# Peptides against a protein of PDB entry 6GMG: the designs that were tried, part 77

Target 1, 331 residues: chain A of PDB entry 6GMG
Amino acid sequence: DSDDRVTPPAEPLDRMPDPYRPSYGRAETVVNNYIRKWQQVYSHRDGRKQQMTEEQREWLSYGCVGVTWVNSGQYPTNRLAFASFDEDRFKNELKNGRPRSGETRAEFEGRVAKESFDEEKGFQRAREVASVMNRALENAHDESAYLDNLKKELANGNDALRNEDARSPFYSALRNTPSFKERNGGNHDPSRMKAVIYSKHFWSGQDRSSSADKRKYGDPDAFRPAPGTGLVDMSRDRNIPRSPTSPGEGFVNFDYGWFGAQTEADADKTVWTHGNHYHAPNGSLGAMHVYESKFRNWSEGYSDFDRGAYVITFIPKSWNTAPDKVKQGWP

## One batch from the design tools (peptide)

Design b1_p23_1_s4 (made by RFdiffusion4, then SolubleMPNN; from b1_p23_1, 12 letters changed)
Fold by OpenDDE base, seed 4:
Order: sequence, then C-alpha cells, then structure tokens
Structure b1_p23_1_s4 (fold): chain B 331 residues (1-331), chain A 23 residues (1-23)
Amino acid sequence: as target 1 above (331 residues)
Amino acid sequence: SAENQKRAELINQAGQEAIEKSL
C-alpha cells in the first residue's frame, strides 16, 4: 500500500556512512546510510556539503526512481532516450532461428527482439550525444547559442540528430529542465548546465489494444530506436508492467539506474546507483535499499523488462550529484 | 532461481506500483 511510504529521517551532515555490503556483485546499503554517503560525496552545491532536505528525502523514498529523482533534481520524464537495436540480427534470427521447446511463436519473437537490443551500444550512443551536448553548452550563454552550437557540432559529426525537429525532445530537453531556469541553478545560462545520463528498464508490451500475446511476451516492434539517431519514442511508455503468463504471476513496472556524468571510458567499470522499492520500514516491504552496481549488473535487468533506454537530462554544474568519478560502496 | 531471488531483493512490484499511484 502506497500509504506505508515513510520519508527517511534527516542524517547529521557530519555523520559518516557505515560500510556497504556486497550483494550479487554490487554494493548495497539501507537508504539512511545512502543519505549519509550522499551528504559526504554528492550533496555539494558550489563546493559546499549540504544536508539532504526533507523534500529530497521524500523523493528518494520512492525507491529506484527516487535515486534518479534526488540526483537529477526532477522526476524522470524519459523524453530524450537512446537505445541500440540490431535489425539484421533480429531479421536473421526470426528467419533462421527456431522457437525453443514449449516456446510459443509470440514468446520466441519477443525474446529475439529483446536479445537484438545492445545495452552497451545504447549506453555508448547516449554518452556520445551527452558529450556533444556538453560541448554545445560550454560557451553558450543563452538557449539560442546552445541550439546553434548543437547544430554545428552535429553537422561536423554528420550526425542524423541534426535533422530532428526543433520541437523534438532532443532540442527542447534543456528548456524543459526546471533546474535550468532556477536562479541558483542554470539561471537560463546553458554554460552552467551539464548533460547527465540515467537508464530505465521497462516492458514493451504496454499497448492495451494489442494482442494478449504481446502483453505477455513483448511487442517486437515497440520502443525501437530510430535508425541513425538512436532515439526511442517513449510517448507510449505508461509504466504498464508485463502481463502475467500464469495465475498469480506479477511483474514490476520499471527500474531506474543513475549514471550521471562519469568519465570512465570502460563501460564495464561505470557505476550505476539504483533502489529496490519505496521506503516502508514499518510495512511489509521494509526499508528501502540502495545499490551501486557495475554496468554488467545493471544492464542485465530482469525478466520483467525487455527494453532498456539510456536517457539524457541536465543538472547544474554546481551540483555534485554527477561527479566525473564514482566509487562503488563505502569506504 | 538466482534470478528470482535477485528480483525479489532488488526490485519490488508493490513498491513500483505505489510510485505510479503516488504521482
């Protein structure tokens, strides 16, 4: 019951975290201890540590999305999303592959589609675009200058994103970022902002008008990236979980992982921060836990999801929620 | 399975549904 959600209490600014514990190759801790780490490492505004506010603690208490929420400063809109899909692999496997024993045709097609996404290439594309955006931001003191710089950068790289409509999520993302407009944030100055990345895992078979098979086993045609750009149309993502395939089966609606702006070139060494569920220390779910996973552990996902998207948003450069280097766990 | 255990510990359906309803 959503009524069981509790906002974690404030932690003293000087309180050091307890050690994280290993869990399935990732570092794990309770949400209160993550708040302690966050205050020591990520809380900085203009170089000064800050206590996590009640509002930020409330955002964090929402679980996996809460980690992205508190670090990005806004609830994820998922508008500027990237993925990589191997169309040739998909077509070849559909043509030459066979369903497994007991696998339906719909299940086979859904599985083949899922396997045709490349999480690493999707992440790489998002990082590439974020880098281009960061170059466009660097010396732009108004939105017009940013957009002009962005178009120039894209033209120089012969990037298909240069052909996107001016109203597309790609060009409107900065304008639609609340922290860009805040006096203590970007103050409408693009050069005060930086691009950051998070990831969402979700289910493809969300169309209620589609077949039951698509809702159960995935929609092979849904949420594919556009050729050349890698952009995913997320407009049909309504956080609808996978439909049960058997009585009593239930699936989770989404998962979110925070990357930020790490400069580690090796994708496998990047750290992704995420949570399990909303904080309910007195409820059946228990306390929220926060995980810091390597890319391998994050990108594996769960059977609940057949899509992964890498989303770009923006935060003020004065925030330290997206540092160049992220250390897994504590100490 | 290891996957199911990982799922149960790392992702909670009730928690995720509650988020959607609270927004």
Scores: peptide ipSAE 0.077, ipTM 0.758, DockQ to the pose 0.165
Fold by OpenDDE base, seed 1:
Order: structure tokens, then C-alpha cells, then sequence
Structure b1_p23_1_s4 (fold): chain B 331 residues (1-331), chain A 23 residues (1-23)
């Protein structure tokens, strides 16, 4: 029951974390121990460690989304999302492929669509765009200068994003970031902000007016990236889980993974931080755990999901929630 | 928002045990 959610208690600022547990190539710990690590490594504002506030601990307590929430400073809006979809692969597999034994046509089409997404290319596209945005931010002291720089960068690269509307999530993302407007954040100065990345896993078959087969096996046409830009329209994502295929089966509504602004060029070596569920130490779910996974372990996802999006948002450069290097586990 | 918070609480209401076992 969601009513069993508890805010983790405060941890002393100087308390060191206990060692993380290795788990199938991931590093795992209980949420309270992650708070300790967070205070030692990620809490810094202007180079000074901070105790995680009650508000931040409350955000964190919501599970996987809580990890992204506390590190980005806002609940994920998912407006600026990227993915990569191989349309030729999809068409060829539908034409030349065959359903597996016992697989329905709808199940086959849903699976082929899922397999036609390339998580690595989607992630690389988001990193490319974040890099362009960071260059545009670097010497811009007002939003107008940032937007002008961004358009110039896109024109120089012949990027299709240059054709996006001024009201698109791409151009409006910075102004819609609360920390950009905060005095102790960006203070309306783009040069004080940096682009960061997180990922969301979710189900494509969320339309209640669609066929039962799409809700059970996926909607092959839903949440595809726009050609050229890689932008995904997330407006139809309502956090609706996959429909059960058998009695008693249940699926999770979403998963979130925090990447931040790591500079590691090899995608496979990047670290993704995520949580299992909301913190319910006295409930049936138990205490929340936090995982630090390599990209391969993150991008694999679960059968609950058939879409992965890589989302760009912004944080103040004075925050250390998105360092250039992230170490997996503790110590 | 309150709606977002409610959605966040539902994240692992179903299937969580299966996910944990796969980890």
C-alpha cells in the first residue's frame, strides 16, 4: 500500500557509508546508506557538503523516480526525451520474420518493435544534444543569448533540431527549469547551468481505447522518435503499466535511472543510479534499495517495459549531483 | 505535484517482487 511510504531519517553529515553489496554486476545498498554516500559525494553546493534536507529525503523515498528527483532537483517532466528507432530493421523483421512457437501476431509485432529500439544510440543522441546545449550555455548570460548560441550551434552541425518551434520542449526546457530561476541556482544566468541526462523505462501500450493486444504486448507505433531529431513525444505517457497477459500477473508502471553529466566516452562504462520501490520499512515491500548499474544492466530493463527514453534537463553547475566521474558502489 | 507524488508511490505496487528476484 502506498500509504506505507516513510521518509528516511536524517543521517549525520560526517557519517561514512557502509560498503555496497555486489549484485549481478550492480552495486546495491539500502536507502539510508545511499543518503550517507550522497552527503559525502553528491551533496556539495559551491564545494561545501550539505546534509540531505527533509524535503530531499521525502523525494528520495518515492523509489526509482526519487533518485532522479533528488539529484535533478525537480520531479521528472520527461518533456525533452530522445530515442533511436531502426525503421528498416522493424519493416524487414515484420516482413521476413515469423512469430515464435505460441507467439501471437500482436506479441510478435510488439517484440519486434521493442527490439528495433537502440538504447545505446538513443543515449548517444541525448549526450550529443546535451553537449551542444552545454556549449550554448557556456558564455550566455541571458536566455536570449543562450537561444541564439543554440541555434548557431545547430546550424553549424546541420542538426534537424534547428527547425523545432520556439515553443518546443527543446527550446523551452531551460526557462521551465525551477533551479534556473532560483537565486542560489542559475539566477537566470544560463552560464551557471549545465545539461544533465536521466532515463525512463515505460510501457508503450497505454491507450485504454486501443486493442487489448496492444495493452498486453505493446503498441508498435507508439513513442517512436521523430526522424532526424530523435525527439519522442511523451505527452501520452500517463504512467500506465503493461496489462496482464495471465491471471495474477502484474507489471510496474515505470523505472528511472540517473546518469547526470558523466564524461566517460564508453557508454558501457557509464554508471546509472536507480531505486527499486518507495521506502516502506514497516510494510510488505520493505526498505528502499538503491542500485548503481553499468549501462548494459540499466538499458536491459525489464519485461514490464518496451520503451526507453533518454531525457535532458538542467541543474546549476554549483551542484555536485552530476559529477564528471561516478564511481560504482562504496568504497 | 500531488498527482506526481501519487504516481511515484505506485511505481512498484505490482511486479516489484519479480523485479527484485531478477536482480
Amino acid sequence: as target 1 above (331 residues)
Amino acid sequence: SAENQKRAELINQAGQEAIEKSL
Scores: peptide ipSAE 0.028, ipTM 0.644, DockQ to the pose 0.079; fails the geometry check
Fold by OpenDDE base, seed 5:
Structure b1_p23_1_s4 (fold): chain B 331 residues (1-331), chain A 23 residues (1-23)
Amino acid sequence: as target 1 above (331 residues)
Amino acid sequence: SAENQKRAELINQAGQEAIEKSL
């Protein structure tokens, strides 16, 4: 019951974290200990450590989304999302492949669609776009200058994003970022902002008007990236979980992983921070745990989900929630 | 597996509703 959610208590600013625990190739800790790490490593504003505020602790307490929330400074809107889908692979497998023993046609199609997404390429596309955006931000002191720079960068790279409408989430993302408008944030100065990345795992079969099979096994046509741009229309993502395929089976709505702005070129060495569930230390779920996973562990996802999107948002450069280097665990 | 159990403990519909109400 969500009513069991509790805001983690404040941690002293100078309290060092306890060692993280290894867990299935990732580093794991309880939320309170993550707060300690966060204060030591990620809390810095203008180079000064900050205690995690009650509001931030409240955001964090919501679990996996809470990690992204506290580090991005806003609840994820998921508007500027990227993925990679191999259409040729999908078509060829549907044509030449066969359902496994006991697999329905709908299950087969859903699986083939899921397998036709490339998480690494999706992530790389988001990183590429974030890099372009960061170049456009660097010397832009108003939104108009940013947009002009962005268009020039895209034109120079022959990027299909240059053809996006001005109303596209691609062009509107910065101005729609609360921290961009904040006096202590961007203060409407693009050069004070940087692009950051998080990931969302979710279910494709969310259309209630669709067949039961699509809700159970996935909608092969849903949430595909646009060719050339890699943009995913997330407007139909309503956080609806996968439908049970058997009695007693249940699936969860989503998972979120925070990447930020790591500069590690090897995707496999990047660290993704995520949580398991809302903090309920006195409830059946127990205390929230925070995980720091390598890309492989993150991108594997769960059977609950058949889509992964890599989302770009913005944070002030004065925040250290998205450092160039993230260390897994503690110490 | 213990990991699979943890996966099932991700934010469910009730949790999402709580988030939406808090925003």
Scores: peptide ipSAE 0.031, ipTM 0.697, DockQ to the pose 0.244
Fold by OpenDDE base, seed 2:
Structure b1_p23_1_s4 (fold): chain B 331 residues (1-331), chain A 23 residues (1-23)
Amino acid sequence: as target 1 above (331 residues)
Amino acid sequence: SAENQKRAELINQAGQEAIEKSL
């Protein structure tokens, strides 16, 4: 029950983390120990190490979304999301493929759709766009200059995003970032901000007006990226989990993974930070754990989810929550 | 299975309801 959630206590600023342990190919630790690591590595504002505030600890306590929340400085809105979908593969497999033994037609179609998404290409697209945005931010001292730079960069790259409406989440994302407007953040200066990336795993079959089969096995047509841009309309994502296919079966609603702004060119070597559940040390769920996974482990996801999106947001450059290099685990 | 064990560790639904109430 959500009522069992507890805010982790403060950790001394100079307390070093205990070693992480391996867990299913990822580094794992209890949330309190992650706070210690966070304070040593990610807490810096203008180069100065900070204790995680009570508010930040409260955000973190919400589980997987809490990791992204504390590092991005805002609850994930998922407005600027990217994915990659192979339409030709999807059509071909539907036409020429066959359901497996015991697989329903709806289950087959849902599976084929899931398999037609390419997580690596989706991530690559988000990184590409984030790079364009970062170039546009670099010397822009007002939003108008940023937008002009962004349009120029997109034109130079012949990117389809240049055709997006001015009201698109793509162009409005910066102005809608609270930390951009904060005096100690961007202070309305785009050059003080940088683009960062997180990922969300979720279920496609969320439409309650759709067939039960879509809710159980996925909606093959839902949450596809727009051709050329790779943008995913996330407006229909309401954190509704997959419907049970058998009595007593239950699925979780989402997973979030924090990437930030790592410069590692090899996607397989990038580190994704995420959590298991809300912190309930006195409840049945127990203490929250934090995981640092390689991309392969993150992108694999769970059977609970058939969609992955890579989302761009912004943080102040003065924050160290998104360093160029992330080391998995501790030490 | 290893997948089932991983899945059993991921429980976020109850937390989401709390978030929605707090926002």
Scores: peptide ipSAE 0.093, ipTM 0.777, DockQ to the pose 0.246; fails the geometry check

Design b1_p23_2 (made by RFdiffusion4)
Fold by OpenDDE base, seed 2:
Structure b1_p23_2 (fold): chain B 331 residues (1-331), chain A 23 residues (1-23)
Amino acid sequence: as target 1 above (331 residues)
Amino acid sequence: SAADSEANAAKINAKNAEAEAKA
């Protein structure tokens, strides 16, 4: 019951975290201990540590999305999303492959579609675009200068994103970021902002008008990236979970992982921060836990999801929620 | 175990519905 959600209490600013616990290649801790780490490592505004505010603690209490929310400063809109899909693999496997024993045609098609996504290439594409955007932000003191720089960078790279409409989420993402407009944030100065990345896992079969099979086993045609750009139309993502295939089966609606702006070139060494569920210490779900996972552990996802998207947003450079290096766990 | 992963996944669902209602 959503009514059991509790906002974690404030932690003293100088309280050091307890050690994280290893869990399946991840580092795990209770939400209160993550708040302690966050205050020591990520809380800095203009180089000064901050106590996590009640509002930020409330955001965090929502679980996986809460981790991304508190670090990005806004609820995820998922508008600027990237993925990689191997169309040739998909077509070939559909043509030449066969359902497994006991697998329906719909299960087979859904599985083949899921397996045709490349999480590493999707992540790499988002990093490439974020790098281009960061170069465009550099020395741009108004939005017009940023957009001009962005177009030039894209032209130089012969990137298909140069052909996107001016109203595209790609070009509008900065102006639609609340922290860009804040006096203590970007203050309408692009050069004060940086691109950051998070990931969302979700279900493809969300169309209620579609077949029951698509809702149970995935929609092979849904949420594919556009050729050349890698952009995913997220407009149809309504946070609808996978439909149960058997009585009593239930699936989760989404998962969110925070990457930020790590500079580690090896994807496998990058750290993704995510939560398990809303904080309900007195409820059936229990206390919220926060996980710091390597990319492999994050990108593996769950059977609840058949899509992964890598999303770009922006934060002020004065925030330390997206440092160049993230250490897994504590110490 | 697969069971632990499923248990964690089930816990994410209850969390996410509330966040959407406030957004």
Scores: peptide ipSAE 0.029, ipTM 0.656, DockQ to the pose 0.352; fails the geometry check
Fold by OpenDDE base, seed 4:
Structure b1_p23_2 (fold): chain B 331 residues (1-331), chain A 23 residues (1-23)
Amino acid sequence: as target 1 above (331 residues)
Amino acid sequence: SAADSEANAAKINAKNAEAEAKA
């Protein structure tokens, strides 16, 4: 029960982490040890190491979303999301493919839709857009200058995002970022901000008015990226888990992975930080664990989810929660 | 609301065991 959630205790600022446990290309540790790593590596504000605050520890205690929350400085709104969907593959597989033995038509369609998403291309699209945004931020000292720069960059690249409405999450994302307005953050100066990326895994079949089959096996038409832009309308994502297909089966509502602003060009070498569940050291779930996964391990996801989105938000450049290089594990 | 989002955030079960089984 969510009532078993406990805020991890404070860790001394200079306490070094214990070694992470390697597991199938991932590095794993308990949440308190991640706090130690975070304080040593990611806590820096204006070059100064910081102890993780009680508020930040509380955010972190929420599990996978907590990792993204503490590093982004805000609860994920998921408004600026990207994905890649191969429509031709989807149509071809639906036409020429066949349900597996024992697979229902709805299960087949849901599976084919899931398999028609390209996680790597979705991630690359988000990185491309984040790069454009970062160029627009670099020399902009007010929001108007940022927006003008952004439009110019998009026009130069002939990017379909140039046609988005001014009220679109794409153009409003910066102004809607709390840390942009904070005195110790952006202080309304776009050049003090940088674009960062996280990923969300979730279920497509969230429409309660849809068929039970869509809720169980996925909605093939839900949460597809818009052609040209790659934008995903996340407005219908209400953190509703997959419906059970059998008695006693339960699915998780979402997963979040933090990428930040790594400059590693090879997607397979990028590191994604995520948590397993909320911190319940005295409960049935036990202590929260934090994982640092390679992209392959992250992008595989779980059967609980049939969608992956790559979301852009912003953090102050003075924060070290999104460094150019992330080292997996400890030491 | 942010509160509803926070309430939903608390229900993440350990799924990493499933990932380990697929690797």
Scores: peptide ipSAE 0.031, ipTM 0.710, DockQ to the pose 0.082
Fold by OpenDDE base, seed 1:
Parts: sequence; C-alpha cells; structure tokens
Structure b1_p23_2 (fold): chain B 331 residues (1-331), chain A 23 residues (1-23)
Amino acid sequence: as target 1 above (331 residues)
Amino acid sequence: SAADSEANAAKINAKNAEAEAKA
C-alpha cells in the first residue's frame, strides 16, 4: 500500500558510497547508497555539490519514476515522446506468421505489434531531436530566438517536425518546463537549458471501452509513432496496467529509466538509471533499490509492458544530473 | 493532477525487483 512509503533519511554531503552490487550487466544498490552517489556525482549546481533536499528525497522514494523525477526536477509529463515502428514487418508477420501453440489470435497480434517496435531506433530518434534542440538552444536568449533557431535547424535537415503545429508538444515543451522559468534555473533564457532524455515502459491496452483481449494481450494499433516525425501521442496513457490473463496474476503500471544527456555514441554502452519500487523499508516491499542498467537490459523491459517511449524534457545546464559520461556502479 | 500522478507512482509493486533478479 502507498501508506508504507517512507522518505529516505538525509545522507552527509561528504559520505562516500559503498560499492554497488554487480548483477547480470547491471549495478544495484539500496536507495540510501544511491543518494550518497548522487550527492558526489550528480548533485552539483554551478559546480558545487549539494545535499539532496527533503523534497528531492521524497520524490526519489516513489521508485522508478522517482529516479527520473529527482534528476529532471519535475514529475514526468511524457508529452514529447518518440518511438520507431516497422509497419512492413508488422503487416508481413501478421500475414505470414502463425500463433504459437496455445497462443490466441489476440495474443499473437499483440506480440507481433510489440516485436515491431525498434527500441534502438526509437532511442536514436530521440537523441537526434535532442541534438537539434540543443543547437537551437545555443545562444538563444529568449523563446522566440529558440523557436526560430529550431525551425531553421529542422529546415536544414528536411525534418518532418518542421510541419508540426506551433501548439505541438514539440514547440511548447521548453516553455512548459518549470525549471526554465525559475530564477535559479533557466531564468527564461533558453541558452541556460539543455535537452535530456528519459524512457517510459507502459501497456498499450489501456482503453476501458475496448475488448478484454486488448486489455490482456495489447492493442496492436495503440501508441504508434507518427510517420516521419516519430512522435507518439501519449494523451491516452493513463498509467493503467495490463489486465491479468490468469487468476492471481498482477502487472505493474509503468517503468521509468533516466538517461539524461550522455554523449556515448554506442547505444549499447549507455547507462540507464531506474528504481524497482517505492521505498517501504518497514513494509512488505522492503527498501527501494536503484539500478544502473545498460541499454540492452533497460530496453528489454518486462512482460508487464508492450510499449516503450523515449521522452525529451529540459534541465538547466547548471545541474549535473545529466552529465556527458555516466559510470555504472561504484567505484 | 500532481496528486493523481503521485498516487499512481506509489502503486509500483515488487514485480520489477523479482524480474531483475531473474534477468
């Protein structure tokens, strides 16, 4: 129950982390030890280490979303989301493929749809767009200058995003970022901001008016990216978990992974930071653990989810929550 | 609302932890 959630205690600013536990290409630690690492590596504002505040520790205590929340400075809105879907693969597999033994038609179609998403191409698209945005932010001292730069960059690249409406999440994302407006953040200066990336895993079959089969096995037509742009309409994502397929089965509502702004060109070498569950040291779930996973381990996801989205948001450049290089584990 | 988002965030169960232990 949410009633068992506890805010992790403060850690001394100069306390060094204990070693992380390696596990199948991941590095794992308890949440309090992650706070120690965060204070040493990610806490810096204007080059100075900061103790994680009570508010930030409270955000972190919410689990996987808490890791993204504390590092982005806001609860994820998921408005500017990207994915890649192979329509030809999907159609071909539906036509020429066959259900596995014991697999229903709905289960087969849901699986084929899931397998038709390319997580690496989705991530690459988000990185491409974040790079364009970062160039547009550079030397832009007001929102108008940023938008003009963005349109020029998109035109030069012949990017389909140039045709998006001015009200699109693509163009409105910066002005809708709280830290952009904060005096100690962007202070309404785009050049003080940078684009960052996180990922969300979720279930496609969230429509309560749909068939039970779509809720159990996925909706093959839901949350597909728009052709050319790669934009995913996330307006129908209500954090509804997959419906049980058997008695006693339960699924989680979402997972979040923090990437930030790593410059590693090889996707497989990038590090994704996420949490297992909310912090309940005195409850049945136990203490929250934080994982630093490679892209392959992150993008594999769980059976709870059949969609992955790569989301762009913004943070102040003065924050070190999204460094160019992330080292997995400790030391 | 932010409250609804927080309530949803709190519903993450231990299944992710179990899945990670197996992977």
Scores: peptide ipSAE 0.029, ipTM 0.698, DockQ to the pose 0.087
Fold by OpenDDE base, seed 5:
Structure b1_p23_2 (fold): chain B 331 residues (1-331), chain A 23 residues (1-23)
Amino acid sequence: as target 1 above (331 residues)
Amino acid sequence: SAADSEANAAKINAKNAEAEAKA
């Protein structure tokens, strides 16, 4: 019950974290201990560590989305999302493959579609685009200069994103970022901002007008990236969970993982920070836990989800919520 | 809206903990 959500108490600014618990390639801790780590490592504004504010603690208390929220400074809008989909694999497997024993045709098609997404390539595409954006942000002191730089970079790379409409989320993402407009943020100066990445796992079968089978087993045609750009239209993502396939079965509506702006070239060594659920220390769910997972552990996802998207947003360079290097756990 | 965000966030269940138990 959402009514059980509690805002974690403040932690003293100088309080050091307790050791994280290793778990299957992840590091795990309770939310209050993550706040301690966050204050020591990620809280810095203009090189000065900050206590996590009540507002930030409230955002964090929402679980997996809360981790992305507190680190990005805004609730995820998911407008600038990327994925990779192997259309040839999909078509070939549909044509030549067969349902497993006991698998329905709809279940088979949903599974084949899910398996045709490549999380690593999707992540790589987002990193590529974020890199282009970061170059375009460099020395751009107004939005016009940023957009001109971006178009030049895309043209030089022969990137299909150069053909996007000026109203596309791709070009509008910066100006639609609250922290870009904030005096203590970007102050309308693109060169004060950097691109950052988070990931969302969600269900494809969200169309209420679709068949029950699509809601249970996935919509093979939903949330595919556009060819050449890798852009995913997220407008139809309404945080609707997978429909139960059996009585009493329930699925989660989404999962969010924070990557930020790590420079680690090996995807498998990148760290993804996420929460399990909203903080309910006195409720049935219990205290929120925060996980720092390797990419493999993150990208595996759950049966609750058949889509992954890698989303670009922006934060001020003065924030340390997206450092070049992220260490898993504590110490 | 913030309300929509809150309503959506409230639907997150303990799947990460369950996944760890199954792993």
Scores: peptide ipSAE 0.030, ipTM 0.701, DockQ to the pose 0.072

